# Peptides against a protein of PDB entry 6DSZ, part 35

Target 1, 361 residues: chain A of PDB entry 6DSZ
Amino acid sequence: NYVVTAQKPTAVNGCVTGHFTSAEDLNLLIAKNTRLEIYVVTAEGLRPVKEVGMYGKIAVMELFRPKGESKDLLFILTAKYNACILEYKQSGESIDIITRAHGNVQDRIGRPSETGIIGIIDPECRMIGLRLYDGLFKVIPLDRDNKELKAFNIRLEELHVIDVKFLYGCQAPTICFVYQDPQGRHVKTYEVSLREKEFNKGPWKQENVEAEASMVIAVPEPFGGAIIIGQESITYHNGDKYLAIAPPIIKQSTIVCHNRVDPNGSRYLLGDMEGRLFMLLLEKEEQMDGTVTLKDLRVELLGETSIAECLTYLDNGVVFVGSRLGDSQLVKLNVDSNEQGSYVVAMETFTNLGPIVDMCV

## One batch from the design tools (peptide; made by RFdiffusion4, then SolubleMPNN)

Design b1_p10_3_s2 (from b1_p10_3, 3 letters changed)
Fold by OpenDDE base, seed 4:
Structure b1_p10_3_s2 (fold): chain B 361 residues (1-361), chain A 10 residues (1-10)
Amino acid sequence: as target 1 above (361 residues)
Amino acid sequence: SRLEEALSSL
């Protein structure tokens, strides 16, 4: 019996950070195809806690903390549309990953979107939103006592959604999305009514954004609004203020991932297709009435890493670079640049053995 | 630099 120890997948397709194991622990969660790896972030590095096999390729992995929970819960959606909400429980040395809720969210009707699965969680934990199919937005209401994830669809008039996020600071759950039509790419917002199971008009829209606008970043309070990342431009809009920058440095390679550094959304990490790591800076202006507005946007080159599929700021200037195409890395951001002008130092590298081709023998 | 200021607060 050759127990072919199937090589564990090494290509990273998602990563998140939060407080999953406890309220105090900082965790790094890494998705490697069907495998979830859970680490505690320590001063000495990443401490492995648990590995979990999933019943399918992880397509969405998001941490969220419903009101009254002491620690984060984990939402996972697989490429086969199996959804679950997971909770970490430890009793002494026994570690269990408990399924709080599960469901299959596949539709019998719909064209799977060419841009793949998008899953988002409302910052106030009112719902999960899923873009699985063209012209549909699936909503999973978050109810504490529901072990069965029930979903419903809302029809989107916009058939070609590029990216979508929930906005922060909205009375009702509000999505912001980039979509494409024959006239170009646009940004629109909708409020999501759980009661009526429909969209209401959102607070703002921006028609005719950059043709290659590809990502939406929801910005927390006090700024609110969203950042739209294109090939040549980065724009901010919150319904009141609009700001755009076109830093020449981002034209060299497409930005493909982002991660928020600060809880207030003052800084973001950006990764491009060449493995360049940037910091996006939101400069604040405090008004005389105590309101905070966005004064300026800046992009600064930090250095070079492996080509990021996902980025996660951990703590103390440490960043996890999850790579699908190359080796994943832990990198340190330094205050001082090296002789090459880089602020990035590799701390640890995780060898990527490439796609495990399941040779079904 | 403003970058160094940003990095110093990490």
Scores: peptide ipSAE 0.511, ipTM 0.950, DockQ to the pose 0.886
Fold by OpenDDE base, seed 1:
Structure b1_p10_3_s2 (fold): chain B 361 residues (1-361), chain A 10 residues (1-10)
Amino acid sequence: as target 1 above (361 residues)
Amino acid sequence: SRLEEALSSL
């Protein structure tokens, strides 16, 4: 009996940082196809805690903390539209991943979107939003007592959504999205009414953004609003303030992923298709009334890594670079550049053996 | 530099 030890997947297709195992632990969660890996971030590096097999390829993985939870919960959506909310539970040495809620959110009708599955969570944990099909926005209300994830659809007039996020600091759950029509790409906002199961007019819109605008970043308070990333430009809008930059350095390769460094949204990491790592900086201006406004945007090249599928800032200038095409890395950001002008040092490299061909015998 | 200042606060 050749026990062909099924080679574990090594290509990373998602990563997230938060407090999943406890309120005090900093965790790194890594999605590798159908496998979820859970680590504790320590001063000595990544400590493995648990691996979990999922019923399908992980398409969405997001941490969120409902009001009154001591630690984060994990939302997972698979490529086959199986949704679950997971909780970490430890009892002595026994570690269990508890399914708090689950459901299948597949529709019988609808065109699967060309840009793939998008899953987002309202910052106030009122709902989960899913863009699965063109012209539909699926809402999963977050109810603590409900073990069955029930969803409903709201019709979108905008058939070709590129990216979507929930905004921060909104009285009602509010989405911001980039969409394409025959006139180009645009940014729009909608309020989501759980009660009426419809969209209301959002606080702002921006018509005729860059033709290759591909990503929306929701910015926390005090800035609020969103960043829109294109091929040639990075723009900020919050309804009152607009700012755009077009740094020549980002035109060399497409930015494909981002991650927030600071809780207040003052810094972001950006990764491109050449494995370049950037820092996006939001420069603040403090007004006489104590309000904080955006003064400027800057992009700085930090160095080179593996081509990131996902990025996540851990702590103390340590970044996990999740790669699908190359080796994943744990990297350190240094204050001083090396002789090559790089601020990035690889601390650990995780070999990617490529796609596992599941030979179903 | 402004970058070094940003990196020093990580």
Scores: peptide ipSAE 0.517, ipTM 0.951, DockQ to the pose 0.912
Fold by OpenDDE base, seed 2:
Parts: sequence; structure tokens; C-alpha cells
Structure b1_p10_3_s2 (fold): chain B 361 residues (1-361), chain A 10 residues (1-10)
Amino acid sequence: as target 1 above (361 residues)
Amino acid sequence: SRLEEALSSL
């Protein structure tokens, strides 16, 4: 009996940062197929706290802080549509990951979307939104007393959603999404009514965006609105202001992931399919009335990393590069470029042993 | 540079 010690998964398929273990700790959470790794970010690097086995491949992993929680909760959705909300509890040396709520959100009817599972959380923690099936938007209301995750579907007229996010600063939960129809790709917004279980007209739309528009970034206040990333262009829209840039450097490779650096949404990291790391900069203009508007968008090349599946800015210019195709990395952003013009220095590399082929023996 | 200014605030 050769006990093949099942190799732990090493390919990263998601990462998030927040305050999961405590209000004070900065955590990095890494999804590796069916495993969740929890780290504390320290001056010495990543301190491992706990590994958690999940009942399926992690498809969505998001931290959120409901009003009156001292620390973040973790939403996980698996590829088998098992949803849970997890809480970290520590009592002395005893560490427990508890399930606050769980549910299966699979529908008996629906075509699974070809672009996979999208899961998003309203910034005000009113609901979770899920795009699982074409022509459906699933809503999980966030209720503190509910141990069972209840979901309902709202019909989407737009069958081919590319990406979707909740917007910031909206009175009602509002989604912004890129969709494709026979005429091209478009951006639309909808308000989500929890009471009526329907969509209402959103604040704005933008028809005929770039044909390869693939990503939506919701921008926090004071800017608000969204960034739309394509192959050739990056656009901003908030209903009142539109701005587009077409930096030639982004045409060389597709942007595949992003992460917000600043809480106010003034800076983002972007990663492409060649492992190039960019900074997207939002320049502000303060108006005479005290309103802040977007003045300009800029993209700057920082350097090269492993091909990112996910990016997470930690602190002090340290970035975690989660890679599925290569080794994951901790990298440092430096103020001064090296002799090659790179602002990126690898601090630590995490070997990726490749895809775990589940050899059913 | 403007990039260096942005990086200096990290």
C-alpha cells in the first residue's frame, strides 16, 4: 500500500487581505483549490496561522465587515455552489474557524455561465450578489441572525455578463456590469431591490464600450463610479464624468487581475498575462465647492512578476502575487528603479508544483 | 517622477 501523500495544492486561485483574525491584525488569505491558508502580515513576512480544508474548490473568496462587527467575516463559495460565511475565533492558543452561516445556492434550472462564477459583496454589506447562470443574478441578503443562507434570483435581460461589481456610495445596492450583445459590449447599472426582489433602473449606462472590455472596478468615494478595463483602453465613468485612456503599453498583453492600493481608490495594481505589474493612478481635482472629481488616469509600468491570477497589496509597498501558472511571490515596490527600470523586487517566492492531477487511484 | 512620488507614499 503506497500511501501517496497527497501533495498539498500550490497553485493560487484567489487571495484577499483584511482583518480576519482580529481588528488589529492584517491578514492575507490564500485560496489554493480546496484549501484556505490564513497568514498574519508581519514586519518579518507572512506568519502562517491556520490552514482550512473546504468541501470543494474555492470559486469566490471575499472579506466583508457587517455593521457592528469588530473584524471581517469571510464569504466563500465553492465550485459546487456551497456557500458559507466564516468567522475566526481565538481563545488563548485554540484557533477555530466557525461557520456563521451556510447554504447551497445551486439552481436546478439554468445554464452555468461560460465565464464561470462571479461573487460580489455590497460595500454596505446589505447583500451578496452571484452570477452563476446566464440570465440570472442571485442575491443572498445579509442578515445577522440567519444561520441559513437564503438566496433568490432576479432575472437579467443581459444574458452574457462579462464582469459585475457593486458600486460604492449608492442609497440602494447598485450593480455595474459589462455585458455583450450582438452589437458589442456595453456597461449598465441596476439598483437591486431586496424588498421587491427586482432590478430598478441604475444611475447610468455606457453603450458601445471597447469590444474586449473585460473587467469592472468599483471605485470608492469620493470619486465613485467604475473603471472599465479593456485590451486597448481603460475608462472611468460615474454618471457625470467620463474619461478614457488608451496607453499603448496595455495592448501588448491582456490585463487579467487588479487590486486596490488605497482605501479611497486613487491607486490600483494591474497584472497582465505576461506577468507585467502596473500601477493605475487616479488623479484628483478639487473643485471650488469642495467636490472631488477625476482629473486624469495614468498607467505606469512597475516591473515584472510571476503571472498573477490575483494581486493583493499588503502594506509598505509589499504586494502578494498569487500565481496559478507560476510561483507566487512577495514583492516590494521601491521608490527608485533598478538599472533595468524596474520598481519591483522579489522578496519571497513560493514554489508552484503545478496542477494537482487528482489521480483517482 | 510622478511615479516615484506615487511610490514614495506607499
Scores: peptide ipSAE 0.501, ipTM 0.948, DockQ to the pose 0.909
Fold by OpenDDE base, seed 3:
Structure b1_p10_3_s2 (fold): chain B 361 residues (1-361), chain A 10 residues (1-10)
Amino acid sequence: as target 1 above (361 residues)
Amino acid sequence: SRLEEALSSL
């Protein structure tokens, strides 16, 4: 009996940081195809806690904290539309990953979207939103007592959604999305009514954005609103303030991923298709009434890494670079540049042995 | 630099 030890997947397709094991622990969670790896971030590096086999390829992985939970819960959606909410439990040395809720959210009708699966969670944990099919937005209401994830669809008039997020600081759950029509790309907002199961008019829209606008970043309070990332420009809009920059440095390669550094949304990491790592900076202006507004946007080149599929800031200037095409890395952001002008130093490299072909036996 | 100032607060 040759136990062919099936090589573990090494290509990273998602990563998130939060407090999953406890309220105090900082965790890194890594998705590698059907595998979930859970680490505790320590001063000595990444400590492995648990590896979990999932029932399919992980397509969405998001941490969220419902009101009155002491730690984060994990939402996972697979490429086969199996959804679950996971909880970490430890009793002494016994570690269990518990399924709090599950469901299949596949529709029998609809065209699967060409840009793939998008899953988002309302910052106030009122609902999960899913863009799975063209012309549909799926809603999963978040209810603590429900072990079965029930979903409903809302018709979306905009058939070609590029990216979508929930906004912060909204009385009702509000989505912001980039979509394409024959006239170009546009940004629109909708409020989501759980009661009526319909969209209401959102607070703002921006018609005729950059033709290659590809990503939406929801900005926390006090700024609110959203950042729209294109190939040539980065724009901010919150209904009252609009600002656009077109830094020449981002034209060299397409930005493909982002991660928020600060809880208040003052700094973001950006990764491009050449493995360049940038910091996006939001400059504040404090008004006489105590309101905080956006004064300026700035992009700074930090250095070069592996080509990121996903980025996550950990702590103390340490960043995890999850790579699908190359080796994943832990990198340190330094205050001083090296002789090459880079602020990035590789701390650890995780060899990528390539995609595991899931041989369905 | 402004970048070094931003990195010093990490």
Scores: peptide ipSAE 0.509, ipTM 0.950, DockQ to the pose 0.874

Design b1_p10_3_s3 (from b1_p10_3, 3 letters changed)
Fold by OpenDDE base, seed 1:
Structure b1_p10_3_s3 (fold): chain B 361 residues (1-361), chain A 10 residues (1-10)
Amino acid sequence: as target 1 above (361 residues)
Amino acid sequence: SLLEEALSTL
């Protein structure tokens, strides 16, 4: 009996950074199909801590810290609509991944959205939002005492949502989304009422954005608002301020992923379909009243990497490039460019063996 | 440059 040791999946389909193992540890979590890999980020590199098998392909993986938790919890949604909230527990040498809550969030009726599953968490940890089906926004209230993840749907008038995020600094949970109608693509906001289980009017909207607007980035305070990324343009809006740039360099290839570098949203990494890595810079202007406003947006080419499915900034200019199509990488951002004008140096490369054909024999 | 300043504070 040749036990064909099922090759471990090597293609990365998600990554996230946070404090999952402890309040002090910086972790990198990597989703590889049905597997979750947990690392501690150290000065010497990535230290493996645990691997976890999931009951399905990981579709959403997000860290969040409810008020009064010492470390982050992990939300996972599978492609089969199994949701769970996971906690890391260590007792001496014993490491356990505890399921705090779980549930199946599949609906019997609904058209699965063509842009796939979107899962988002309110920055204040009031709810999880899910775009699974056209014309529906699913809400999972976050309750610490509830081991069963219960969800409800709110109807969206906007049937073709492209991307959605929760905004920062909102009194009520507020979503910002790009949607498409017969007139083009637009940005809208809604407040989410947990009490009434409905949408209220959000703080702002922007009609007729770029036709290929594909991503929403929620910007933390002090800026607030959102960045909208298209094929040709990057726009910022917060209700009071609008700013748009159209740098020619982003037209060469579609931006497909992003990650925030700074807690205050001053810098972002952007990855495109050619494996180019960019920095998006938010220039500050301090007002006489001490308020901070956005002065300008800039996009700078850092260098080339593997084609990113996901990006995550770790620390000290180190970035994890999670790749589905190529090898994943740890890269260092340098202050000085090399002879080729690149600020990117590969530190470590993780071989991608391609799609594992599970031969069920 | 703005980029060098941004990279120097990482």
Scores: peptide ipSAE 0.584, ipTM 0.959, DockQ to the pose 0.913
Fold by OpenDDE base, seed 2:
Structure b1_p10_3_s3 (fold): chain B 361 residues (1-361), chain A 10 residues (1-10)
Amino acid sequence: as target 1 above (361 residues)
Amino acid sequence: SLLEEALSTL
């Protein structure tokens, strides 16, 4: 009987940063199939704190801080539709990951979306939104006292949602999404009424975006609005201002992931299918009334990394490149380019041994 | 460059 020691998963399928262990600690959380790895980011690198086995493949992993919480909570949704909200507790050397709330959000009726599971959290922590099934948007109200995650569905007329985010700075929770119909791809917004359990008309829409528009980035205040990333173009819209760029460099490979560098949304990292790392820059213009508007969008090539499944800016120009197809990396962004014109230096590489083939012995 | 300026403030 060869006990094949089950190899730990090495392929990264999600990463997030925030203050999960404490208010002061900067954490990196890495999803590797059914495993959650928790690190503290230090000047010496990543310090492992805890590893947690989940009851399924992690499909969504998001940090959020409800009002009056001292540190972030973690929302996880598995591919089997098990949802939980996790809290880190430490008492001396004892480390506990506590389930504050849990639930199963599977529906008996609905077509699972071909583009997979999307999970998003309202920036004001009013709700979690889930696109699990075509023509449905699932809402989990965030209530502090509720240990049972209860959800309801709102019917979505747009059957083919590509990506969805909650917008910032909205009085009511507002989603922005790219969808496809027979006429092409479009962007639409809806307000989500928790009370009436329905969609209301959102602040804006943009019909006939790029045919390959694939990602929505919600932009924080002061800019607000959203960035739409396609194969050929990057567009910004906030209801009042529209701006589009079509940098030739992004046509070479599909952008597949993004991460915000600045809390104010002035800089983003973008990763493509060739492992190219870009910086997206939002240039500000200060108006005479003190309002900040978007002046310009720019995309700059930083260098090459492993093909990112996820990106996380940590601090001091350090980026975690979570890879499913290759080795994950810690990389440093430098002010000066090397002889090859790259601003990226690999600091650490984490070997990916490939997919765990469940050999049923 | 704009990129170098952006990188200098990381």
Scores: peptide ipSAE 0.581, ipTM 0.958, DockQ to the pose 0.914
Fold by OpenDDE base, seed 3:
Structure b1_p10_3_s3 (fold): chain B 361 residues (1-361), chain A 10 residues (1-10)
Amino acid sequence: as target 1 above (361 residues)
Amino acid sequence: SLLEEALSTL
């Protein structure tokens, strides 16, 4: 009997940071195909807590905290459209991952989007949004007492959505998205009515953005609005203010992932296809009325890592670099550069043994 | 530098 120890997946396809095990614990959650790994971040490094097998490849993994919850809940969507909301429970030494809600959100009709599955959560936890199919936006209302995830579709006139996020600080849930038509790429906003199950006109739009605009970052208050990342430019828009930069350094390789460092959206990490790590800085201007506006945007090169599929800032200048193509890393950001001008030091490396086909038997 | 100032507050 060869016990073929099924090699565990090592390629990372998603990572998130939050307070999943308790209100006080900082957690790193890592998606590796069908496997979810849960760590506590400590001064000594990553402490493994639990590993969970999922009923399919993880396509979306997001932490969120509904009003009145003491800790974050985990939303997962699989590539086969199985959705669940997970809760961590510990009773002494017994650790359970509880399914609070589940559902299948697959449609019988629709063209699966070429840009893949996008899942987003409203910052006020009113709904989950899903872009699964061209010309459809799926909404899952968040209700505390509902064990069955019910969804409905809203028709999108824009057939080729590139990326979408919920905006912060909106009275109604509001999406911002990049889309492509025959005239180029554009940015648009819509309010989502849960009551009427329709889109209303959003606060702003921007026609004819950069041709390779690929990512939307929703910016928290006090700035609000969104950052649009292209191949040659980074732009900010909030309805009242527009600002664009075109730093030559980002033209060398395409930015492919991002993560917010500060809760107030003052700093972001950016990773490109060459494994370069950048910091995006939002410079503040305080107005005489106490309002905070964006003064400028800056991009600074930190150093080089493995090619990131996902990035997440932990704490104390420590970053997890989740890699699909190379080894994943824990890296430290230093105040002083080394002799090569790098601010990045590898602390730990996690060997990637390549794509593992997890045969769920 | 602006970067070193930003890194000092992490």
Scores: peptide ipSAE 0.593, ipTM 0.960, DockQ to the pose 0.910
Fold by OpenDDE base, seed 4:
Structure b1_p10_3_s3 (fold): chain B 361 residues (1-361), chain A 10 residues (1-10)
Amino acid sequence: as target 1 above (361 residues)
Amino acid sequence: SLLEEALSTL
C-alpha cells in the first residue's frame, strides 16, 4: 500500500489575522483548500501552532469576537456548505480545536451564485450572513448556547449580488452590497430583522455606480459607511458623505483583494491582478462638533508582490500575501523606498507547488 | 509625503 502522502496544499485561498489562540497572541490563519494552518506572529516570523483538516474546501474563513469572549472564534464555511464555529483551547501542551457550533446550510432549491460563496459576519456579532444562491440571503443568528447553527433565508430581490458586507455602527445589522441589473451596477443597503426574518429599508443607496464595481469594504467608526472599488474608481459613501476618486494607476490592473490596516479604517492594503500592492488612505477631517468626516481618499503604490488572493496586515509593517497563483510571501513595508521606488521588501517566500489535483486513484 | 507618514506609523 503506497500511502501516497498527498502533498499538502500550498495554494492559499484565504487568510485572516486576529487573536484566536489567546487574547494576547496575534495569529495568522491560512486556508489552503481543505487545510487550515494556524500561526502565531512573532518578532522572528511565523510560528506554526496547529494544522486542521476540514471536511471540504474552505470557502469562508472569518474571525469574530462575540461579547464576553476573551479571544476570537473562527467561522468556517466549506464549498459543500458545512458551517462551523471553532474555538482554540490549550491545556498545557494539549491543543484542541473545539467545534462550538456546526451545521449544513445547503438549500435544496436555489441557483448557486456565479460569483461564488460570500460569507460575512456582523461587526456586533449578531449574525452571520451568507450569499450562496441567487435571490437568497441566508442568516445564521449568533446565539451563545446553540451548538447547532440554524439558518433561515431572506428573499433578496437583487438576483446578481457582486459583493456584500455588514456595515459598522448600525443599530440593526445592516448589509451593503453591489448588485447588477439590466441598467448597470448599484449599491444598496438593507437592515436585517432577526425577529421578522425580513429586510427593512437600509440607510442609503447609490444607483449607477461604476460598471465594474466589484468589492465592498465596510468602514469602521468613526467614518462608517462603505468603500466601493471598481476598475477605474474608488468611492466612499456613508449616507451623508459621498466621495469618489479615479486614480489612473488602478486602471492598469483590477484590484482583487483588500485588507484593513487600522482598526478605525484609516488605511487599507489593496492588491491587483498584476501583484501590485497599494495603500488606500482615508484622510479625516474633525468637525467643530467633534464629528469625524472623510476629507479625502488617496491611493499610493507600495510595490510589487506575488498576485494576492488575500492580504492581511500583521504588525510592524509586516504583511502576509496569500497567493493562489504564485508563491505566498511575508513582506515588510518600509518607510523609505528602494532605488526602484518600492516600499515593499520580501522577507519570506512560501513555494506554491500548484493545485493538488486530487488524483482519485 | 502622506505615504511616508502613513508608513512611519505602522
Scores: peptide ipSAE 0.585, ipTM 0.958, DockQ to the pose 0.934

